# Designs tried in a protein design run: peptides against a protein of PDB entry 7SID. Part 147

Target 1, 151 residues: chain A of PDB entry 7SID
Amino acid sequence: LHMYLMLLKELPGEEYPLPMEDVLELLKPLSNVCSLYRRDQDVCKTILNHVLHVVKNLGQSNMDSENTRDAQGQFLTVIGAFWHLTKERKYIFSVRMALVNCLKTLLEADPYSKWAILNVMGKDFPVNEVFTQFLADNHHQVRMLAAESIN

## One batch from the design tools (peptide; made by RFdiffusion4, then SolubleMPNN)

Design b2_p29_7_s4 (from b2_p29_7, 15 letters changed)
Fold by OpenDDE base, seed 3:
Order: C-alpha cells, then structure tokens, then sequence
Structure b2_p29_7_s4 (fold): chain B 151 residues (1-151), chain A 29 residues (1-29)
C-alpha cells in the first residue's frame, strides 16, 4: 500500500502527462486497493488526493485510444464507488471534499461529460449532476448541524 | 466546527461550479 500510494503521489502533473499505457498500469490495482481500505478514511483521502494527477492525464489523452477508454473506465469505476459510499455517509467530510476535488477536475477536463460519466449500480450519472447532488446533500448536512449545534 | 468548515467549503465550491456552468454554456454557443 505505502509503495503504491507513493507512486501515485509522484505522478507527473498536467505539464508532463504520462503515456496512457503507464496510466493504465497504475490504475489496475487501484480498485482493489480502494476496496481493501474503503473503511480507512485516511487512506481513502490520500488516494483521492493523489488520483488528481490521473484525472489530468486522462483529460489530455486521445479519446479514440482503446487504452484511454479502458483507463477512463477503470478510473470512473473507482470514483463511482467512492461516490456511492459517500451518499451512504460512509466517509467523513475531508474524504468527501477530496472526492469533490476529483469531480471538479473531471468537469474541467470534460465539460460536456463525453466520458466523465459515473456508472453506479448500473445507472449513469454525469459528473456535473453528481457534483450538484453533492452540494445539495451537504447543504442538508449543514442545516442538520445548525439545528443540533450553534457552534 | 465541522459546520463552519462545511459551510465555508460549500460556499467556495458553489462559486466555482457556477462559474463552470457559465463557461460550459458559452462554449455551447
């Protein structure tokens, strides 16, 4: 895990995108890692913060490439899983914030949701709709907290 | 508090999201 997280952290930014083949290889174990540590808030937060670099790579890739589509699919599967668990209130705010940063980055990379579509439980959710739902859900949370505490 | 943190964050996100939507709409024209 630690080695993998370190690898994710050291991914080049948008200025120096990785070949899609390398991105794909990096993504292969990601779903398994996320699944194993889905209950560890700190690990999840770390993963979500690091995969921002992956989003940037995916956004700059050729959409016609099979490897690109495969990488996008694998990535979106992971993000979709995090989104689903977020709706079930499985994650603390800091993790949700990290997820939203991923969604925001996806929106920037794919404003028209050509590929930035989450498939959760067999249903498709464009990232912009997901983002909106997040805002709504958390506004509700704020209202609930306000009712419970003045702090 | 958690409430304050969430409120602050949401306010920032809403601003960014609105700006994003405007940009997208402009690009569609």
Amino acid sequence: as target 1 above (151 residues)
Amino acid sequence: SEKQEIEKFLKELEKEYEEYKKKVEELKK
Scores: peptide ipSAE 0.153, ipTM 0.679, DockQ to the pose 0.027
Fold by OpenDDE base, seed 2:
Structure b2_p29_7_s4 (fold): chain B 151 residues (1-151), chain A 29 residues (1-29)
Amino acid sequence: as target 1 above (151 residues)
Amino acid sequence: SEKQEIEKFLKELEKEYEEYKKKVEELKK
């Protein structure tokens, strides 16, 4: 795990994107790692923070090749899983914040959600809608917390 | 507190989201 996380951390950013083949190789074990440590909040947060570089690499790809689509699909599957569990309130705020940063980065890379679409439970959710929903949900949470503090 | 962190975070996200929307509108022109 630690070795894998180190590799993710060292992934070049938007300025010097890696070949998509290399990105794809890094993404291959990601789903399994996330699944294995889905209950570990710190590991999840760390993963989400490091995959920001992956988003930047995916966004810089100008070719709609099979490898690009595959990499995007694998990445979005992971993000979708985190989003699903977030809606079920399985993650603490710091993990949710890390997730929304990924969503924000996706929006910057794909403003029209041409490829940044999460598929959760067989339904498609454009990231712009997901991002808006996150804001709405947390506004509600703040209101609830405020109400609890008064009572 | 968690409440304060969420409030600060939401304000930042709202600002960024508004900027995002402006950029999208500009790209449509």
Scores: peptide ipSAE 0.029, ipTM 0.568, DockQ to the pose 0.027
Fold by OpenDDE base, seed 5:
Structure b2_p29_7_s4 (fold): chain B 151 residues (1-151), chain A 29 residues (1-29)
Amino acid sequence: as target 1 above (151 residues)
Amino acid sequence: SEKQEIEKFLKELEKEYEEYKKKVEELKK
């Protein structure tokens, strides 16, 4: 776990995007890790903070690539799972805020929700239909609170 | 709907953030 989290932490962001093949390799264990540690608040928060770099990588990719679609799908599945558990009130405030920050980053990477569509319990909802106004109004607050939760 | 549920969640999050700010302010006193 800790080695994987370290890899996520050191993942290059938008400035130095990884090849999609490498992103896929990184995403492969993510679902399992999240599942195993879904009840560990600290691990979940750490994961949510580190996957921000994954979002940036996904946002820089060509939508026409099969690998890109695959990576996006895998990522969205994980985020959808976190969202579902959030609705079930399984996470503390700092974890919920980390998820919101992740969604903010996702919206920034895909403001028109071309691929940023969450599927939760069989229902699809584009991120920009719900989060745009809220995140715009609370942009600074979200940043500050997210930073506070990391420290 | 899911959208309504998300909106409710965000409103609750705002309330929690306000409570957080109050705690921070109290610590500064």
Scores: peptide ipSAE 0.188, ipTM 0.670, DockQ to the pose 0.019
Fold by OpenDDE base, seed 1:
Structure b2_p29_7_s4 (fold): chain B 151 residues (1-151), chain A 29 residues (1-29)
Amino acid sequence: as target 1 above (151 residues)
Amino acid sequence: SEKQEIEKFLKELEKEYEEYKKKVEELKK
């Protein structure tokens, strides 16, 4: 895990994106790693922080490439899983913030949600809608916390 | 404390999201 996370962290940014073939190789174990450690808040936070580099690479790739579509699919599956578990309130605030930062980065890379679409429980959710929903849900949470503090 | 952190972050996100929407609208023109 540690070695994998280090590799993920060292991905180049937008200035010098990796070949998509290399991105695919890095994404191959990601789903398994996330599933194994989905209950570990610290690991999840670390993963979400490091995958920001993947988003940057995916956003500058050729959209018509089969490898690009494959990489995007694998990545979005992971993000969708985190989003789903967030909706189920399985993650602490810091993990949710790391996730929303990924969503923000996706919006910057794909402002029209051409490929940045999460599939959760068989339904498609454009990231822009997901982002808006996040704000609404957390505003509700703040209101609930405020109400509880008064009681 | 958690409430304050969430409120602060949401305020920042709302600002960024509004800027994002403006950017998207400009790109559509």
Scores: peptide ipSAE 0.052, ipTM 0.603, DockQ to the pose 0.026

Design b2_p29_8_s1 (from b2_p29_8, 15 letters changed)
Fold by OpenDDE base, seed 2:
Structure b2_p29_8_s1 (fold): chain B 151 residues (1-151), chain A 29 residues (1-29)
Amino acid sequence: as target 1 above (151 residues)
Amino acid sequence: SSFLKKLEEELTKLLEEKNLPKFETLIFE
């Protein structure tokens, strides 16, 4: 786990996009990692903080590429699961903070939620719609982060 | 990467041993 998290942390950002094939390779274990540690708040927070680099890579990619769509789908599936569990109040505020940052980064890459759409329970939820829900979060710091992220 | 592939396989085995659901299935529950 530690080595994997380090790899995610060291992933180049928007300025130096990786080949999408490499992004896919890095995303491959992510679902399993999340599955194993979904109840570990600290690990979840760390994962969410590190996958921000993935979002930045996805934002500059050609959405018509099969690999791009695949990477997008895998990533959004994970984010969707985190959001779903958040709605079920499974995560503490620090994890929700990290999730808000992920959503913020997604909106920066896709302001109109053309591709940044979470599919949960068979329904599509644009990230901009999901993001606004955190303005009413129970924790004041989450609300503040969501509010300041709009500007 | 051989490392990432092996990691995924190891994690898959661990999930099976612990009888934990895959994360991607949670969005349908």
Scores: peptide ipSAE 0.485, ipTM 0.909, DockQ to the pose 0.847; fails the geometry check
Fold by OpenDDE base, seed 3:
Structure b2_p29_8_s1 (fold): chain B 151 residues (1-151), chain A 29 residues (1-29)
Amino acid sequence: as target 1 above (151 residues)
Amino acid sequence: SSFLKKLEEELTKLLEEKNLPKFETLIFE
């Protein structure tokens, strides 16, 4: 786990985007990692903080590429699961803040939610719609973070 | 990467041993 998290943390930024094939390779074990540590708040927080670099890479790719769509799909599935569990009150405020930052980064890459759409329970939820729900979060810091992101 | 491949295999085995569901199945729960 530690080595994997380090790989996520050290992912190149927007100035040096990775080939989508490399992004896919990095994303492949992510679901398993989340499956194993879904109840560990600290690990979940760390994952959400580190996948911000993945979002930046996804937003700089050709939307017509099959690999891009595949990577986006795998990533959005994981984010959708985090959001779903958040609605079920499974995550503390610090994890929710990390999720808000992830959603903010997605909106920066896709302001109109053309591809940033979460599919949960067979229904599509544009990230901009999902994001606004955090304006009413029970924790004041989460609300503040969400509010700052739309200004 | 050989490391990532090995990691995925090990995690898969651990999930099976612990009888834990895959994270992606949560979108249907």
Scores: peptide ipSAE 0.486, ipTM 0.910, DockQ to the pose 0.844; fails the geometry check
Fold by OpenDDE base, seed 5:
Structure b2_p29_8_s1 (fold): chain B 151 residues (1-151), chain A 29 residues (1-29)
Amino acid sequence: as target 1 above (151 residues)
Amino acid sequence: SSFLKKLEEELTKLLEEKNLPKFETLIFE
């Protein structure tokens, strides 16, 4: 886990994007990592903070490529699961704040939610619609972060 | 990467040993 998280942390930003093939390779173990540590709040927060670099790489790639769509799909599946569990009140505020930052970064890359769509229980939820729900979060810091992200 | 491939395989085994559900299946629960 430590080495994997280090790789995520050291991922180049949008100034130096990785080839999509490398992004796909890095995303492949992510589902298993989340499955094993879904009940560990600190690990979940760390994962969400580090995958921010993935969004930046996805936003700089050609959306017409099959690899880009595949990478987007794998990433959105993980984010969708975190959002679903958040609705089920499984995560503390610090994890929800990390999730809001992920959603903010997605909106910056895709302001009109053309590809940033979460599929949960067979229904599609555009990220811009999902994001507004955090304006009504039970924790004041989460609400404030969501509000600041819109401005 | 051989490291990432090995990591995925080891994590899969750990999940099976612990009888934990896959993360993506939680979307439907």
Scores: peptide ipSAE 0.509, ipTM 0.919, DockQ to the pose 0.809; fails the geometry check
Fold by OpenDDE base, seed 4:
Structure b2_p29_8_s1 (fold): chain B 151 residues (1-151), chain A 29 residues (1-29)
Amino acid sequence: as target 1 above (151 residues)
Amino acid sequence: SSFLKKLEEELTKLLEEKNLPKFETLIFE
C-alpha cells in the first residue's frame, strides 16, 4: 500500500501528463485498495489527496480516446463510491475535505461536467451538482472549503 | 508495471480472504 500511495503521490503534474495507458495502469489497483481500506479514514484521505494528480492527467488527454474514457470511468466509479459512502456518513470531515478537493479538481478539469459525472445506483450526478452538496456539509471546515472552491 | 499487477493481485487475494466486497459495489448499497 505504501508504495502504491507513493506512486500516486509522485505522479507528474499538469506540465508533464502521463500517457493514459500509464494512468490506467495506476488506476487498476485503486478499487482494490479502496475496497480493503474503505474503513480506514487516514488511508482514504491519503488516497483522495493523491489521486488529485490522476484527475489532472485525466483532464489533459484526448477525451475521445477509449483509454481516456476507460480511465475516467474507473476513476469516477471510485469517486462515486466515496461520495456515496460520504452521504451515508461513513467518512469523517477530513476525508470529506479531501473529497471536496478532488471534486474541485475535477471541476477544474471539466467545468461543464462533460465527463465528470458520478454514476451512483444507476443515476448520473454531474460533479458540479455533487460539489454543491458539500456547501451544506455538517462540518464547518468542509463547508468553508467547498465555498472557497466555488470561486 | 509488474509491481502494480502484483499489488492488484495481492489485494484481490486479500479481499477474498477477508470476504470484503469490491468498493464499486458499494455504490449500489
Scores: peptide ipSAE 0.507, ipTM 0.918, DockQ to the pose 0.859; fails the geometry check

Design b2_p29_8_s2 (from b2_p29_8, 16 letters changed)
Fold by OpenDDE base, seed 2:
Structure b2_p29_8_s2 (fold): chain B 151 residues (1-151), chain A 29 residues (1-29)
Amino acid sequence: as target 1 above (151 residues)
Amino acid sequence: SDFLKKLTEELEKKLKELNLPPFESLVFE
């Protein structure tokens, strides 16, 4: 985990996007890592914070390539799982804060949710629609973060 | 990069030994 987190931490921002092949490599173990630490709130928060760099890279890529769609799919699958488990009240507010930041970054890259769509249990949920749900989060800091992201 | 691939592959090998269910599958539990 430490090695993986270090790799994620060293990712460049959107100004210098990684080759999509490298993004795909980083995403490969992500689901399993999340699965292993799904009940560790601190690790989940850390993962979500680090994958923000991946989102920024995805937003700067050619959306017509197969690799881009693959990377988007793998990432959105994990985010969708976090969102679903959040709805099931499995994560504390700090994890939800990190998730909101991920969703915010997605919306910045895709304001109209053309590709930023979460698929959960076979149903599609546009991120812009999902994001508004956090405006009614039980924790005031989550609500505030969500509200600030709209402005 | 090749370096990145090698590191992630090493991690994947370790994770594979744990026989973990996909994270997204937990949605159905």
Scores: peptide ipSAE 0.425, ipTM 0.885, DockQ to the pose 0.490
Fold by OpenDDE base, seed 3:
Structure b2_p29_8_s2 (fold): chain B 151 residues (1-151), chain A 29 residues (1-29)
Amino acid sequence: as target 1 above (151 residues)
Amino acid sequence: SDFLKKLTEELEKKLKELNLPPFESLVFE
């Protein structure tokens, strides 16, 4: 199962975006992997750090593609789950830091949250609104990281 | 990528054996 984490680690950077077909393929097992390791803080942090490359790929893609929308949907569903569990205080600050970085990258691609919307329990939460909540995080480093994106 | 597809298929096979609920379903727990 750790082969998947290795694959995520070796994803190409922003300079060399993946084909959307490959992004979709990588996203297929993501939910199950997160479910399996949901209580492992280190693995969750690692996953969130590695999927930054996926976020960058999604941000550079054309939204007119059905595959792009599908990939965005699958990814946002997982991010929404991480955010929900964060609100339930299930994750330590280092995991929250990684999540904030993902949200920052989403905002860079979609500043007005036109497509970057988290759906949790049937309710939509624009990422820009979700992001501001981390300005009041209990941990100072999380607040600092969130504040950096405003400037 | 054929290599990526083969690798993810093997991973999915292993994950299916664990009968895990989707990660997003945990929001209702």
Scores: peptide ipSAE 0.422, ipTM 0.885, DockQ to the pose 0.488
Fold by OpenDDE base, seed 4:
Structure b2_p29_8_s2 (fold): chain B 151 residues (1-151), chain A 29 residues (1-29)
Amino acid sequence: as target 1 above (151 residues)
Amino acid sequence: SDFLKKLTEELEKKLKELNLPPFESLVFE
């Protein structure tokens, strides 16, 4: 985990996006890492915070490329799982905060949710619609973050 | 990069030994 988290921390910022090939490499173990630590709130928070770099990279790539679609798909699958588990009240507010930040970044990259669509249980949920749900989150900080993200 | 690939592969090897279900599969539990 520490190795992986280190990799995520060392990702270049938005000004210097990673090649999509590298993004794909980073995404490969993500699902398994999340699965392993799914019940560790702190780790989940950390992961979500670090994958913000991935989101930024995804948004700056050629949306029409196969690699981009592949990366987007893998990433959105994980985010969708986090969102669904959030709906199941599996994560504390700090994790939800991190998730909101991810969703915010996705919307910045794809305001109309053309590709930022969460597929959960075979159903599509555009991130812009998903995001609005956090405006009604039970925790005030989550609501505030969501509100700040819209305005 | 090759370095990144090497590190992720090492991680994947370790994770594979744990026989973890896909994270998204837990949605259905």
Scores: peptide ipSAE 0.425, ipTM 0.885, DockQ to the pose 0.474
Fold by OpenDDE base, seed 5:
Structure b2_p29_8_s2 (fold): chain B 151 residues (1-151), chain A 29 residues (1-29)
Amino acid sequence: as target 1 above (151 residues)
Amino acid sequence: SDFLKKLTEELEKKLKELNLPPFESLVFE
């Protein structure tokens, strides 16, 4: 885990996007890492905070290639799982805060959810619609973060 | 990069030993 988190942390800034091949490599173990630590709130929060760099990289990619779609799909699958488990009240507010930040970054890259669509149990949920649900979150800080993000 | 690939492969090797289901599959539990 430490090695993986270091890899995510050492990602170049938004000004220096990674090659899509590197993004794909980073995404490969992500699902398994999340699966292993799915019950660890702190690790989940940390993962979500670090993958913000990946989201920014995906959003800045001007290549509508198969690799880009593949990377987007893999990432959205994981985010969809986090969102679903959040709906089932499996994650505390700090994890939801990190998830909102991820969704915010996705919306900045795709405001109308053309590609940012979560598929959960065979049903599609556009991220812009998913995001608005956090305006009614039970935790004050989550609601505030969501409200700030739409401004 | 080759360096990144090597590191991720090492991680994946360790994760495979745990025989973990995909994270998204847990949504259906």
Scores: peptide ipSAE 0.422, ipTM 0.884, DockQ to the pose 0.470

Design b2_p29_8_s3 (from b2_p29_8, 14 letters changed)
Fold by OpenDDE base, seed 4:
Structure b2_p29_8_s3 (fold): chain B 151 residues (1-151), chain A 29 residues (1-29)
Amino acid sequence: as target 1 above (151 residues)
Amino acid sequence: SSFLEELTKELTEKLKKLNLPPFETLVFE
């Protein structure tokens, strides 16, 4: 886990996008890592904070490429799972804030949710619709973060 | 990069041995 987290942390930012091949490689173990540590709030928060770099890279890539769609799909699967568990009140506010930041970045890249769609248990949820739900989050910091993102 | 591939490959193989259920299907209380 430590090595993976360090790898995610050391990812270049939006100014230096990664090749999509590298993004795909990074995404391969992500679902399993999240699954393993799903009950560890700190690890989940850290993962979500670090994958912001991945989201930024996805937004800068050619959306028409197969690799981009593949990467988007894998990433959105994980985000969808976090959102699903968030709806069930399984994550503390700090994790939800990290998730909101991910969703914000997705909306910046895809404001109309053309590809940013969460598929949870076979049902599609556009991120722009999902995001608005955090405006009513129980924690004030989450609400504020969400509100700042739409202004 | 080759380093990235090697690292993720190793991690993936280790995780496979745990036979984890898909993250998106999990519910915990």
Scores: peptide ipSAE 0.350, ipTM 0.854, DockQ to the pose 0.371
Fold by OpenDDE base, seed 1:
Structure b2_p29_8_s3 (fold): chain B 151 residues (1-151), chain A 29 residues (1-29)
Amino acid sequence: as target 1 above (151 residues)
Amino acid sequence: SSFLEELTKELTEKLKKLNLPPFETLVFE
């Protein structure tokens, strides 16, 4: 885990996009890693904070590329799972804040949710619609973070 | 890169052996 988290942390951001092939490799184990540590709030927060770099890279890529679509799909699956579990009240506010930051970054790249769509158990949820739910979050810091992200 | 592929491959194989359920289907307390 530590090694994997380090790799995620050191991933170049939007200013220095890396080949999509490398992004895909990083994304391959992500779902399973999240599943394994799903109950560990600190690990989940750390993962979400680190994958921000992945989001930034995805936003800089060619949308018509097969690899880009594949990477987007794998990433969105994980984000969708975090959102789903958030709806189930499984994550504390700090994890939710990290998730909001991910969603914010997605919206910056795709404000109208053309590709940023969460598919959870066969149902599609556009990120822009999902994001608005955090404006009504029970925790004030989450609401504040969501609010500033809208502007 | 080949280095990245090697690391992720190893991790992936280890995780596969755990036979984890889909992340989005999990419920925990």
Scores: peptide ipSAE 0.340, ipTM 0.851, DockQ to the pose 0.347
Fold by OpenDDE base, seed 3:
Structure b2_p29_8_s3 (fold): chain B 151 residues (1-151), chain A 29 residues (1-29)
Amino acid sequence: as target 1 above (151 residues)
Amino acid sequence: SSFLEELTKELTEKLKKLNLPPFETLVFE
């Protein structure tokens, strides 16, 4: 588990986008790792900060391949879970900030939420609609970050 | 990457032994 976190930390050192095969390998244990550390705010923040690199990789890929769709699906499942727990007020503002940054990056890649859709409890939530909810966040910095992304 | 494959394989096996519920279905205990 510690080695996995170290691996995520090294992702920003990549000069070029990762091959989609490598992205898929990194995503395989992600859900379980997040589940194990779901109560650790610092670890969750760290994970969300480092998966920004994954979002950028997914956004830069213009290929509509099975691997791309698979990677997008696995990633969005995890983001959806973080959003769901955020709505339940389980995460502090610093974790929410990291989540907003992930959503912001998704919107930059997919402004109209064609593929950036969170599926939670069998229901679909476009990221652009999810993002607007953070405009009413209890923390000032979260609201500011969300507002900067809309305008 | 062969290194990534080996690392993720080992991690996956260790995590399977914990029998964790899916993250997307969880609430705090």
Scores: peptide ipSAE 0.331, ipTM 0.849, DockQ to the pose 0.372
Fold by OpenDDE base, seed 5:
Structure b2_p29_8_s3 (fold): chain B 151 residues (1-151), chain A 29 residues (1-29)
Amino acid sequence: as target 1 above (151 residues)
Amino acid sequence: SSFLEELTKELTEKLKKLNLPPFETLVFE
């Protein structure tokens, strides 16, 4: 886990996009890592904070490539799972804060949720619609973060 | 890159042995 988190942390930002092959390689273990540590709030928060680099890379990639669509799909599957468990009130505010930051970055890349769509239990949830729900979050810091993100 | 592949290989192999269910299908209490 430490090595994986280190890799995520050290990834270049949007200034230096990674090759999509590298993005896909990083995404391969992500779902399993999240599954294993799904009950660990601190690990989940850390993962969500570090995958912001992945989101930035996805947003600057060629959206017409199969690899880009594959990477988007794998990433959105994980985000969708975090969203689902958030709705089930399984994550504390700090994890939700990190999730909001991920969603914010997705919206910056895809403001109208053309590709940023979460599929949870067979139902589609556009990220822009998902994001607005955090404006009514029970925790004030989450609401504030969501509010400032749209202004 | 091949370097990145090597760095993630060990983790991937260890996780595979755990036979974890898909993250998106999980619910916990």
Scores: peptide ipSAE 0.337, ipTM 0.850, DockQ to the pose 0.373

